# Ledger of designs, part 27: peptides against a protein of PDB entry 5VZU

Target 1, 271 residues: chain A of PDB entry 5VZU
Amino acid sequence: GRTLEDIFHEHMQELILMKFIYTSQYDNCLTYRRIYLPPSRPDDLIKPGLFKGTYGSHGLEIVMLSFHGRRARGTKITGDPNIPAGQQTVEIDLRHRIQLPDLENQRNFNELSRIVLEVRERVRQEQQEGGHEAGEGRGRQGPRESQPSPAQPRAEAPSKGPDGTPGEDGGEPGDAVAAAEQPAQCGQGQPFVLPVGVSSRNEDYPRTCRMCFYGTGLIAGHGFTSPERTPGVFILFDEDRFGFVWLELKSFSLYSRVQATFRNADAPSPQ

## One batch from the design tools (peptide; made by RFdiffusion4, then SolubleMPNN)

Design b1_p10_7_s2 (from b1_p10_7, 4 letters changed)
Fold by OpenDDE base, seed 5:
Structure b1_p10_7_s2 (fold): chain B 271 residues (1-271), chain A 10 residues (1-10)
Amino acid sequence: as target 1 above (271 residues)
Amino acid sequence: LPKGASLVAP
């Protein structure tokens, strides 16, 4: 049978050939779009901007990290044979923190898988509940045809008296279980290791992380065929480095800030 | 894994 190594080599050859074909076709018509850096906000997890990421077999790519309220987005600046430029390679849910286990249990891929899939199920439930509220709100705009009910005459019914016994219905205040906002422990970075069987193109990844979040990555066939979102973990290492664990792919991508300063890269002020 | 996922693990 083909070895995993044979399959990897064949896939790498296909990707190199596709890259060669695409680059050779660029001689015909290149359109250039100016890219602006997102403005930084005080509540941004880290400064938004350009990151260079490793995509296993695809090699080095450029991604724009941006923040959108409780979501972060990695947008491809460079395309690959599978995912074109301008696509969201990663979408991060900043509401759903992933708590990594201790360093011993971090080596267990099944433990990470359990944690991520439990968060995925919560995200799915929240989406179903929010979909029901949005559906019920639209149904009630039936046009009330205000038929003019005719003026029936005021019969003066008499003024019977005032015996207001106040019923003390002591409605027990239902304990609003204050969802304990787990304080964002700006905790000292925790030890970090990839699970056994997660591939990294570079073994030189940070061995300490600040925090992790649930996210989804975009995967597709060659030519952006059958695009789907796969569950993963966004790992913040520091101000200039983050990772993404592609759970189903058993792969890790490391992203490092592009330190180059670009003149006139700031977004134009909204006029 | 579908042949040609952006991150085909070998």
Scores: peptide ipSAE 0.046, ipTM 0.775, DockQ to the pose 0.426
Fold by OpenDDE base, seed 4:
Structure b1_p10_7_s2 (fold): chain B 271 residues (1-271), chain A 10 residues (1-10)
Amino acid sequence: as target 1 above (271 residues)
Amino acid sequence: LPKGASLVAP
């Protein structure tokens, strides 16, 4: 029977051949588009920018990391046979932190799967509740009561109301000091290891992580057929490195910052 | 999914 290695080698050869055919066929009709780097904001988890991502069979790709309030996005700068350039390869929910267990329990894939699927269910519930509030708020377009005709302006006279003394009831409004949620201090680094049975391209990944968040990754067949979002874990290692665990694929992608500086790559100021 | 195939739908 074909081994898992034989199937992997054949699939990798097919993907390389497809990539070669696509690049060779489009060489006559290249459209160049300028890409701008996202502006950095003080509240960004790390500096936004270009990262080199490692995908097992697809090899090395370029992804733009950007921040959008309580969400982060990885956008493909390079396309592949499955997912074209400009697609969001990862979407990260910065509201839903993943707490990794101790290093011994991190080896257990079923424990990581449980934690991620519990967070996925909470995210689904919050989306349903927020959808109901937005739906119910539109349903009370009560019938437009026919505005009755404008009755005439009777000019009745300015009666002098008397000198009501200002009672200085200085009710101090109790400053409900909204406890400003302290910006989640970059926790001390936690020891990190991949679960047993999660494939990495190599074993050379950071063994300490700062923070983890729930996210979804985009997967598709060849030619962007049947695109879907699969659950995963965004892992922040440091200012220049992050990872994504694809839970259903049992794979890990490592992303490292592109250290190249680009002139005139800043986004034009929103007018 | 073949081991190490990323981004491919089953």
Scores: peptide ipSAE 0.036, ipTM 0.764, DockQ to the pose 0.222
Fold by OpenDDE base, seed 2:
Structure b1_p10_7_s2 (fold): chain B 271 residues (1-271), chain A 10 residues (1-10)
Amino acid sequence: as target 1 above (271 residues)
Amino acid sequence: LPKGASLVAP
């Protein structure tokens, strides 16, 4: 019978061949599209920009990380045999923080799976509730034929009423002690380990994370067939590194900031 | 896993 190793080698050979075909076809027709770095905002979780990802067998990919209010997005700058460039490889819900358990329980894949699926269900419920509020508001504008009530002439009554003295009630300004919003304590770094059975390209990933969020990753067959969103965990390690755990795939992708500075890569000011 | 998911990690 085919071993798991045989299936893996066949799949790797197919991916390498597809990658070779795509790269060799570029010599015939190259379309260049300028990419712009997203502008940094004060509320951005980290500086937006280019990150190099390692997707196991696919090798090195480039993604653009950008922030969109309570959502973060990883957009593919490089395509692969499954997902073309320009697709949103990851979508992160910054409203839905994932709390990782202690280091011992982080080794348990089923515990991580439980936590992620509970958050997924909450996200699904919130989407259903928000869909109902948008539906009910449209129904009630029946056409009130407001008959034009005739313009009665409003008489110009001139009344001069008198000089009421302003009493100087010197109400002491109560010191509104502005409760200093404690700067959201950039959570102390938590010890981090991948669950048993989650595949990583290498063991060289950060062993401490700042925070985690619920997200979805895009998966597809070869040639972008049957694209779907799979649940996962966005893991912020530091300003220059994040990870994504693909829950259903039992895989981990590490993303590291591209340290190259590009001149004139900033988005044009919105005119 | 669907055959050919982008992230068939080894």
Scores: peptide ipSAE 0.045, ipTM 0.772, DockQ to the pose 0.439
Fold by OpenDDE base, seed 1:
Structure b1_p10_7_s2 (fold): chain B 271 residues (1-271), chain A 10 residues (1-10)
Amino acid sequence: as target 1 above (271 residues)
Amino acid sequence: LPKGASLVAP
């Protein structure tokens, strides 16, 4: 039978061959488009910019991280045989923070899976509810026919009355136990470990994380066939490193900031 | 897993 190693080697050979074919098909007709770095905003979770990521068998890829209100996006700068350049490889929902369990329970893939899938269902519910509000508002502009109907005038009547009194009753305000917002201690990050059975290309990943968020990753077959979004976890390690756990793929991608400075990489100011 | 997903798990 094919071993997992045989399948991995065959797949790696196929990817290398595909890369060679694509690079060899580029005759002299290359269209170049300038890529601009996204502007930094004060509310950005970290500085936006270029990150180098590991995509298992695909090797090293370049992703642009950008922030869009309560969403973050990883956009592929480098394409691969499955996902072309310009696609959003990851979409992060900054509304849905994931709390990782303790270090012992982080080793349990089923626990991480449970947490992520519960958040996925909440995101789906919120999308359904928001879709309903947008649907009801459009229906009722029926043309109000302006029927002119007439003037009738009546009538006066009056005035009076008076009185009554004062009743006191002093219902005690029930103590709404304010759920203590645990202060986001910007301090020591949480200990981090990959679940058992999650593959990483490199075991040299940060063992401490600042925060995690729900996100989705884009997967597709060769030639961008049957593209779909799979659930995952965005893991912020520090200002220059983040990870993505591809839950269904049981894979981890580590992204590290490209430290190179680029001249004229800032977007022109909107005139 | 769809055969040929960008992140084929090893």
Scores: peptide ipSAE 0.047, ipTM 0.776, DockQ to the pose 0.443

Design b1_p10_7_s3 (from b1_p10_7, 4 letters changed)
Fold by OpenDDE base, seed 3:
Parts: sequence; structure tokens; C-alpha cells
Structure b1_p10_7_s3 (fold): chain B 271 residues (1-271), chain A 10 residues (1-10)
Amino acid sequence: as target 1 above (271 residues)
Amino acid sequence: LPKGWSLVAP
């Protein structure tokens, strides 16, 4: 049987060969496409834009963060041997907050796994219910043969006059206690730590988070083989930093805003 | 495989 060493050597040879092929392509025909920054909206969780993300053995990659109603998306601007540029590396459901436990229970990977899988099941149920409502609505349009009922000329009934006296119905204004939308407390950040057994490139990540959301990450083999979506946690640290916990891979990606300013990078206004 | 080397990666 193949040893773990044989599998490692084969994987290393393939990865080195792929890196060599990609490097050798720079001396050939390159296709350039202009990238535009997403427009910022007032309701965006943070300013959209370019982030540098950590992807284990691939190192640093460039990801575009954008907001689409109640969803956020990370799109790869740089590709790697597993996932090419232009793929949605992460999809975040802003409807489904993840409540992290206390700092002691955050070290327990099984507790985080339980919380994420419970939210995954709710998302699956909501998708099934919404699929049934869309299916039942199409079945009942049997072809009503709208026989053209002949236009009977309904006669002009006469304009009776104006005299309606104003009744003073003094309806008491029921105090509709407007449930004060508690201003989204710019919550004092919660202490944050990675679970035991989750790998990061380094231990230099924020130890306080603002909020977390359910999301899915894209994973694949070399050459984008067998691509699948895996469950994870989006962690907002601040305006310029977020993380993603890849639950099945037991890995963490840290994303930091690219501080470079780009000229003429704004999306063309929809004419 | 050493940490960070996976046949399947993000």
C-alpha cells in the first residue's frame, strides 16, 4: 500500500510541478481583466474591498469582500493550485449569527462544531420550506379559458350630491408603544480564541471579536477537482479584519484590508 | 501529511 511518505512525496511533486507550470505561463500570453471595487452601501457590515487572506501552504491570497443584501461574499482575486481566481472562496449568511460561548468553552472544538451544525440544519430547513412555497404556487394555474364575456354597456348612474355632515368621532389615540429598536449596541467586543486543534499560520490574530456569522467555504483538490462547500464561521474583528474558521479542515484564515488606494477602481455608475 | 499540506484545500 502507499505509505504516508509516498502520498506526501507525490503531493509535493505535483504541487512543485503546478507551481513551475504557473510560473512558466508568465512568459506566455496573459489575459488581463480590470477589477472594480464594489460600491459601498450604508447597510454594509464593513466597507467592501480588497483583503489579504491566509490560505495555509499557499500563503497570502487576495480576496474581494462584497455585500449582497443579507449575504456577504469573498471572491478570490488570486488563485492557487486548488481553487482558481474568480471563485467564491467564502459565502456568509448575515441572517444567521453565531453566538460564541465563554472563553473557556471557545477552546472546545466540539462545542463550536455543535453550534455551527445546528445553524446549518436551520439554513437547510428554511431552504426546503421556501422551495415548497415556490413549487405549490405554479401548480394551480390551470388554463382558465377566459371566455370573453361580452361588454354589457352599464348605464351612467347619476351623480348624487355632496351633503355629508362631519361626525366628530373622538377616537382616543391608543398609545402604540413604538418598541424602541434598541440601537444595535456597538457591542463591547467579546474575548476570542481559536479552538484546540484549529490550525492558523501564526498566533497573531485579534483576541477580541465584534460578531460572528454562519458561512460556507469552497474547497477542492488540485486542478479544481471535486469542488465542495464546507461549513464555517465568519468572525468580524474590526473594520479592517475578519476571519474564517474552516470547520471540517480545522483551519483558520485571517483576512486583513489592503491599505493601498487605487485610482479609477470604482465601479462604473449604472447608466 | 504535514500541517498545511492537504490534498483538498480552500
Scores: peptide ipSAE 0.418, ipTM 0.833, DockQ to the pose 0.152
Fold by OpenDDE base, seed 4:
Structure b1_p10_7_s3 (fold): chain B 271 residues (1-271), chain A 10 residues (1-10)
Amino acid sequence: as target 1 above (271 residues)
Amino acid sequence: LPKGWSLVAP
């Protein structure tokens, strides 16, 4: 059977080969594309822009955060051996908030996993229902041949039957104490901790979060082999920091805004 | 595998 050492040697050989391929490709053809910063919209959750993300062994990568209606997107500006530049590393569904439990239950990975998988199932159901509506709408444009159906006659309006009495039964309004959803105080972030067994590159992550959303993260093998979207949690900490919990990988990526001001990096105004 | 050595990564 393959030993852990055999797997390690194979993985190292792949990494060396990938480094060699990348180096050789850079010598032969470089395609440069200008990247523009996304325009900010009033409804954007935070200002869009460049973030530096932590990707475990790969180190720091540059990700562009952008907003697309009720979706947010992280796009890799730098690539790695697994996920190349220009890929959407994270896709966030801003329709599906994740409610984190209390701080004690946040330490339980299985609880976070349950919450995320329940949201994933709702997202799948909504996609199936929306797929059916789009399918039925195309079928009915058969050419309605305009056969002039003849004027069938006005059948008469039969009469006003009478006065049935109002029974008074005064059933007491049971005080359904509407549990006042305490308006999540927009000012104090919820206490935040990573679940036990989630790997972070740095323990210096924000210990409070503003809100969380369901999202998917892109994972692949070396050379972008077998790319898949895995469920995760987008965590908004503040205007300049967000995280992503990769549920299946049991890992956490912290993203921090690039504070560098780029002159002339704004998208040209739509003329 | 050492921490960070995944055949599949983000």
Scores: peptide ipSAE 0.388, ipTM 0.815, DockQ to the pose 0.144
Fold by OpenDDE base, seed 5:
Structure b1_p10_7_s3 (fold): chain B 271 residues (1-271), chain A 10 residues (1-10)
Amino acid sequence: as target 1 above (271 residues)
Amino acid sequence: LPKGWSLVAP
């Protein structure tokens, strides 16, 4: 069977090979694409823009954060051996808030895993239900060519209206207790700590977070082999910092805003 | 493997 040492040697050989391929490509051909900053909207959770993220062994990568209604997206501006540039590294569902437990229970990885997987199943159910409604609505517009049968003019018989007394069946309107969407108290940060066994590149991460959301992260083998989306937690720390917990990988990525000002980086006005 | 090394990564 493969030893842990064999797997380590294979991984090192692949990293060396990928480094060689990338270096050789840079020497022979460079393609430049202009990057525009997304326009900011009033309803954006934070200002969109460039962030510097930590990706474990790959180091620091540049990610563009953008907002798309009830979704946020991180797009790789720099790529790595696993996930190339231009891929959506994270997709965040802003409909599905994650409630972190108390600080003691936040150290329990199994508790975080339970919470995230329960939200994942809700998202899956909503997608199945919404898929059925969209499927049934398209099927029934068969063109009923209703041939106009000629309306014969049948005579006006003047039949008397009987005074049917309407029974006042006073069906009490059942108070649909509108589950008051508790206004997300966006104001107070909660204490934050990584679960035991989650790997962070740096132990210097914010120890208070504003809110968390369900999300999915893109993972792949070297050369973008077998790409899949894995469940995770988006953690908003402040206006300039967010994190992502990769649940299956037991890893944490910290993203910090690129503070550099760029001239002429605004997106062209939509024509 | 060193911590944070995986054949499958983000």
Scores: peptide ipSAE 0.399, ipTM 0.828, DockQ to the pose 0.148
Fold by OpenDDE base, seed 1:
Structure b1_p10_7_s3 (fold): chain B 271 residues (1-271), chain A 10 residues (1-10)
Amino acid sequence: as target 1 above (271 residues)
Amino acid sequence: LPKGWSLVAP
C-alpha cells in the first residue's frame, strides 16, 4: 500500500514538476499586463495594496488586497500549481465579524470551528432570503392603460366631533429581553494564538489581533482542478498584516504588506 | 502528509 512517505514523495514530485513547467514557459512568448493598485477609500478597513502571503508548501505568494463595500478580496498576483494568478484566493465578509474566545479557548480548534460554521449558516440564510426578494418584484408590469378618467369634484363631507373617552387600557409591561449587546471591543487588541493542530509556515505571527471576519478561501487540486470555496477566518493584526485561517485545511496564511513603492501603478482615473 | 502539504491547496 502507499505509505505516508510515498504519498508525500508523489505530491512533492508533482509540485516540482508543475513549478518547473511554470518556470520553463518564461523562455517562450509571454504576454505582459500592467497591474494597477486599487484606489484607497476612507472607509477601507486598512490601506489596499500588495501583500506577501504564506501558502504552506508553495511558499510566498503576492496577493492584492482590495475593498468592495462590505467585502474584502485577496487576488493572487502570483499563481501556484493549484490556484492560478488572477484568482480570488480569499473573499472576506465585513458584515460578519468573528468573535474569538479568550486565549485559553482559542487553542481549541473545535470551538473556532463551531463559531465559524455558525456564521457560515447565517451567511447562507441571508443569501437565500435576499434571493427571494429579487425574484418576486419583476412580475407585475401589467400594461397600465392610462385612461384619463375626468376629475369629478368629490364633495366636502363634514367631519363631526371630538368625543374623547380616555380608555385606561393597562398595557402589560412586555419583558423586553435585552439582547445583550456584546460590547464591541473595537479599540484594544485581543491576545491571539492559533488553535492546536492549525499549521503555520512559522511561529512568527502577531500575538495580538484587532478584529476578525468570516471569509472563504479558494482551494483546488493541481492544474486548478475541482476548485471550491472553504470557510475561514480573516484576522486583522494591524495596518500592514492580516492572516487567514483555512478551517478545513487546518492551515494559517500570514499576509504582510509589500513596503516597495511602485511608479505608475495607480489605476488611471476613469475619464 | 507533513503539515501544509495537501493534494488540494489554497
Scores: peptide ipSAE 0.402, ipTM 0.833, DockQ to the pose 0.158

Design b1_p10_7_s4 (from b1_p10_7, 3 letters changed)
Fold by OpenDDE base, seed 1:
Structure b1_p10_7_s4 (fold): chain B 271 residues (1-271), chain A 10 residues (1-10)
Amino acid sequence: as target 1 above (271 residues)
Amino acid sequence: PPKGWSLVSP
């Protein structure tokens, strides 16, 4: 019978062949568009920029990481047979931190799956609640009947009444100390390991992570057929490395910063 | 085919 390895090899050969066919068709007409690096902001989780991502059988792809308030985005700069260039390969919700369990429980895929799906359900609930508040506000512009301005009676000025000294009941306003969300101490890395049954291109991934967030990854069939967003985990390792666990695919992509500096790659200043 | 090899990929 076909081994899992045989099936993997056949699939990899098909992807390589498709990639070759696509690249060979470009010989006749190339449209060049300048890519600008996203502006860096002080509040960015890490410096935005180009990363080399591992996509299993697709190999290495170039992804632009950018920050958009409480969202991070990975955009494919290189496409593949499934997901074309310019698509958002990953979208990260920086509001929804994933707390990884201890190192022993991190081996359990079902536990990671539970944690991610619980966060996914919260994100879905918040989207439903926020959608309802925006809908109800538009309905009640009933016609303001212009009721006529009734008249101005100039009631007079009586003067005098006396000095009643009411007491200083100094009700101390209870300082509701808004528990300042302590800025998550960026310093303590957590031990990190992939769950059993999550495939990686190699075992050479960082074994310590800084923080994790809920995110969605884009998947599609060949030719960008039936594109869907699947749940996953964004894993920040350091300033130059992050990962994405594709939960449904049971795969891991490692992203490493492109160390090359580019001249004239800065976004034009907003005029 | 093993159930997990989706015709879909990232």
Scores: peptide ipSAE 0.332, ipTM 0.788, DockQ to the pose 0.174
Fold by OpenDDE base, seed 4:
Structure b1_p10_7_s4 (fold): chain B 271 residues (1-271), chain A 10 residues (1-10)
Amino acid sequence: as target 1 above (271 residues)
Amino acid sequence: PPKGWSLVSP
């Protein structure tokens, strides 16, 4: 039977072969595309731009974060053997916040998995309902032939029946103590820890987060084989840092803003 | 598998 060592050697051979193929292809045809930084909008969750992401064995990759209404998108600027450059590595649904449990329950991977899968199911239901409304709207533009239906007469307005008495019954207003949703103090981030069994490349990640959202991450085999979107959690730490928990892979990617100022990298103003 | 090794990766 194949040993774990045999499988590791086969995978290393594939990685070396892929590196060789890519290097050889780059010598034959380089297509350069200018990348512009996304324009910032007032409603953007954080400033859009370039982030350096940690992708396990692949190392550091460059991702462009951009905002598209109620969605955020991470686009690979650098590719790897699995996911090529220009692919959307993460798609974030800003409509679907993830509420992390307390710090003790955050260590439980199964609890995070439950929360994320419940949100995934809501997103699927909303997509099915929205698909039905779009289907029904197209069917009814049959040509209404304008047959002039005749003027049927005004039937009369029958009369004002009378006075039924006001019964007073003064039922006590039970003080429903509206549990004041403590306004999540916009200043203090929630304590954050990765679940046990989630692999991080670096243990030096922020231990507080501002908010989390449901998202999907793109995964594939070597050469972009069998690409799939897997459920995950986008974690906003601060203005310059976010994370993504790849739920199925049990991995965490940390993204940090590229602090380099690019002259003339702004998109030309729409004329 | 060794830490960080997967046939399928992001």
Scores: peptide ipSAE 0.281, ipTM 0.791, DockQ to the pose 0.147
Fold by OpenDDE base, seed 2:
Structure b1_p10_7_s4 (fold): chain B 271 residues (1-271), chain A 10 residues (1-10)
Amino acid sequence: as target 1 above (271 residues)
Amino acid sequence: PPKGWSLVSP
């Protein structure tokens, strides 16, 4: 019977061959497209931009992180044999925070799986409820025949109401005790560890996280076959690092900001 | 069976 090792070798050989085919096709017809950085907004969770992500056997890929209101998006800038460039590798719902358990319970994959699947079910329910409200609202535009009610010319009555004296009520300037903005407790990062049985390319990931959110990741077979979205966890470590736990794949991708500054990388102003 | 190397990847 095929061993797990045989299957691994076959998969790696196919992946290498496909990467070779895709890279060799670049010699025949290259279309260069300029990439623009997304504009930064004050409400963005972190600065948007280019991140270097780890995709297990695929190696390193470049992902653009962007923010879209209560959603974040990772878009592949580099593709692989499974997911081509320009696809949304991750979609993050910033409305649905994941609360990680204590460090001991974080090692339990089943506990993380439970937490994520409970959030997935809430997201599904909210989508169903919002679909019903949008359906009922369209039915009531019956054509109100706006009968043109005639313009009655109501008259000009000019009454000169009197010169009410300005009362000089010298309201004392109440000392607005500037409520000392309690410095937003830069929330002490929670200790972080991957669950047992979640694969990481490197064990060198941040051991403290700021916050986590529910998200979905795009997965596909070779040649972008049978693409589907699977549940996962977005983990914000710091301003320059985030992770994604692919729950069904039991894998972890670490994303690190590309520190290179690019001239003329700003998006053209929308005309 | 070890939950197969999913030919499906991110």
Scores: peptide ipSAE 0.330, ipTM 0.787, DockQ to the pose 0.173
Fold by OpenDDE base, seed 5:
Structure b1_p10_7_s4 (fold): chain B 271 residues (1-271), chain A 10 residues (1-10)
Amino acid sequence: as target 1 above (271 residues)
Amino acid sequence: PPKGWSLVSP
């Protein structure tokens, strides 16, 4: 029977072959597209731009980080055999913060899995509720052509107003204790460690993170077969580093800002 | 399995 080692060797051979095929195709037909850096906004979690990401066996890839209101997006600038260039490798929901447990419980993969799946179900519920409100609002503009029936002038009978005393039903306004959104203490980093069994390409990752968010990552087979979005955790370390935990794959990608300055890389002003 | 392989990958 195939050993796990045999399957690993076969997978590595397939990746080498795919990399060879792609490289050999690039030598014969190159299409160039200009890439512009996203404009930075004051409300952006960090400066948008190019990051160098680690994708397990594929190696180093370039990802563009951009912000879109309450969402962040990682877009592949370089592709691999599974996910082509231009695909959204990660989508981050900046409404759904992940609270990591203490450092001891962070080693437990099942605890992280529980926390992420609970947030996934909340996101799913919010999408179902918002889908119903958007659906009901469009249905009722049938054109009621109310034909104007001619108003006959019926006479002003002067009926006396009876003094109905308004009963003061003093319904105490129940104090809706507005759950004070505890201001996310954005300032203090928390200790960070990967769960046991999560694969990292390098054990040298930041051991302190600022905040985490729910996100989804795009995964596929070779040739972009059966693409799906899987649950994960976006981890902000600092202004120049973030991570993504691929929950189903039990893997971690570290992203580091490309420090190179590009001349004339700013997006053209929207006309 | 060795770290870093999957038939389905990011």
Scores: peptide ipSAE 0.300, ipTM 0.806, DockQ to the pose 0.152

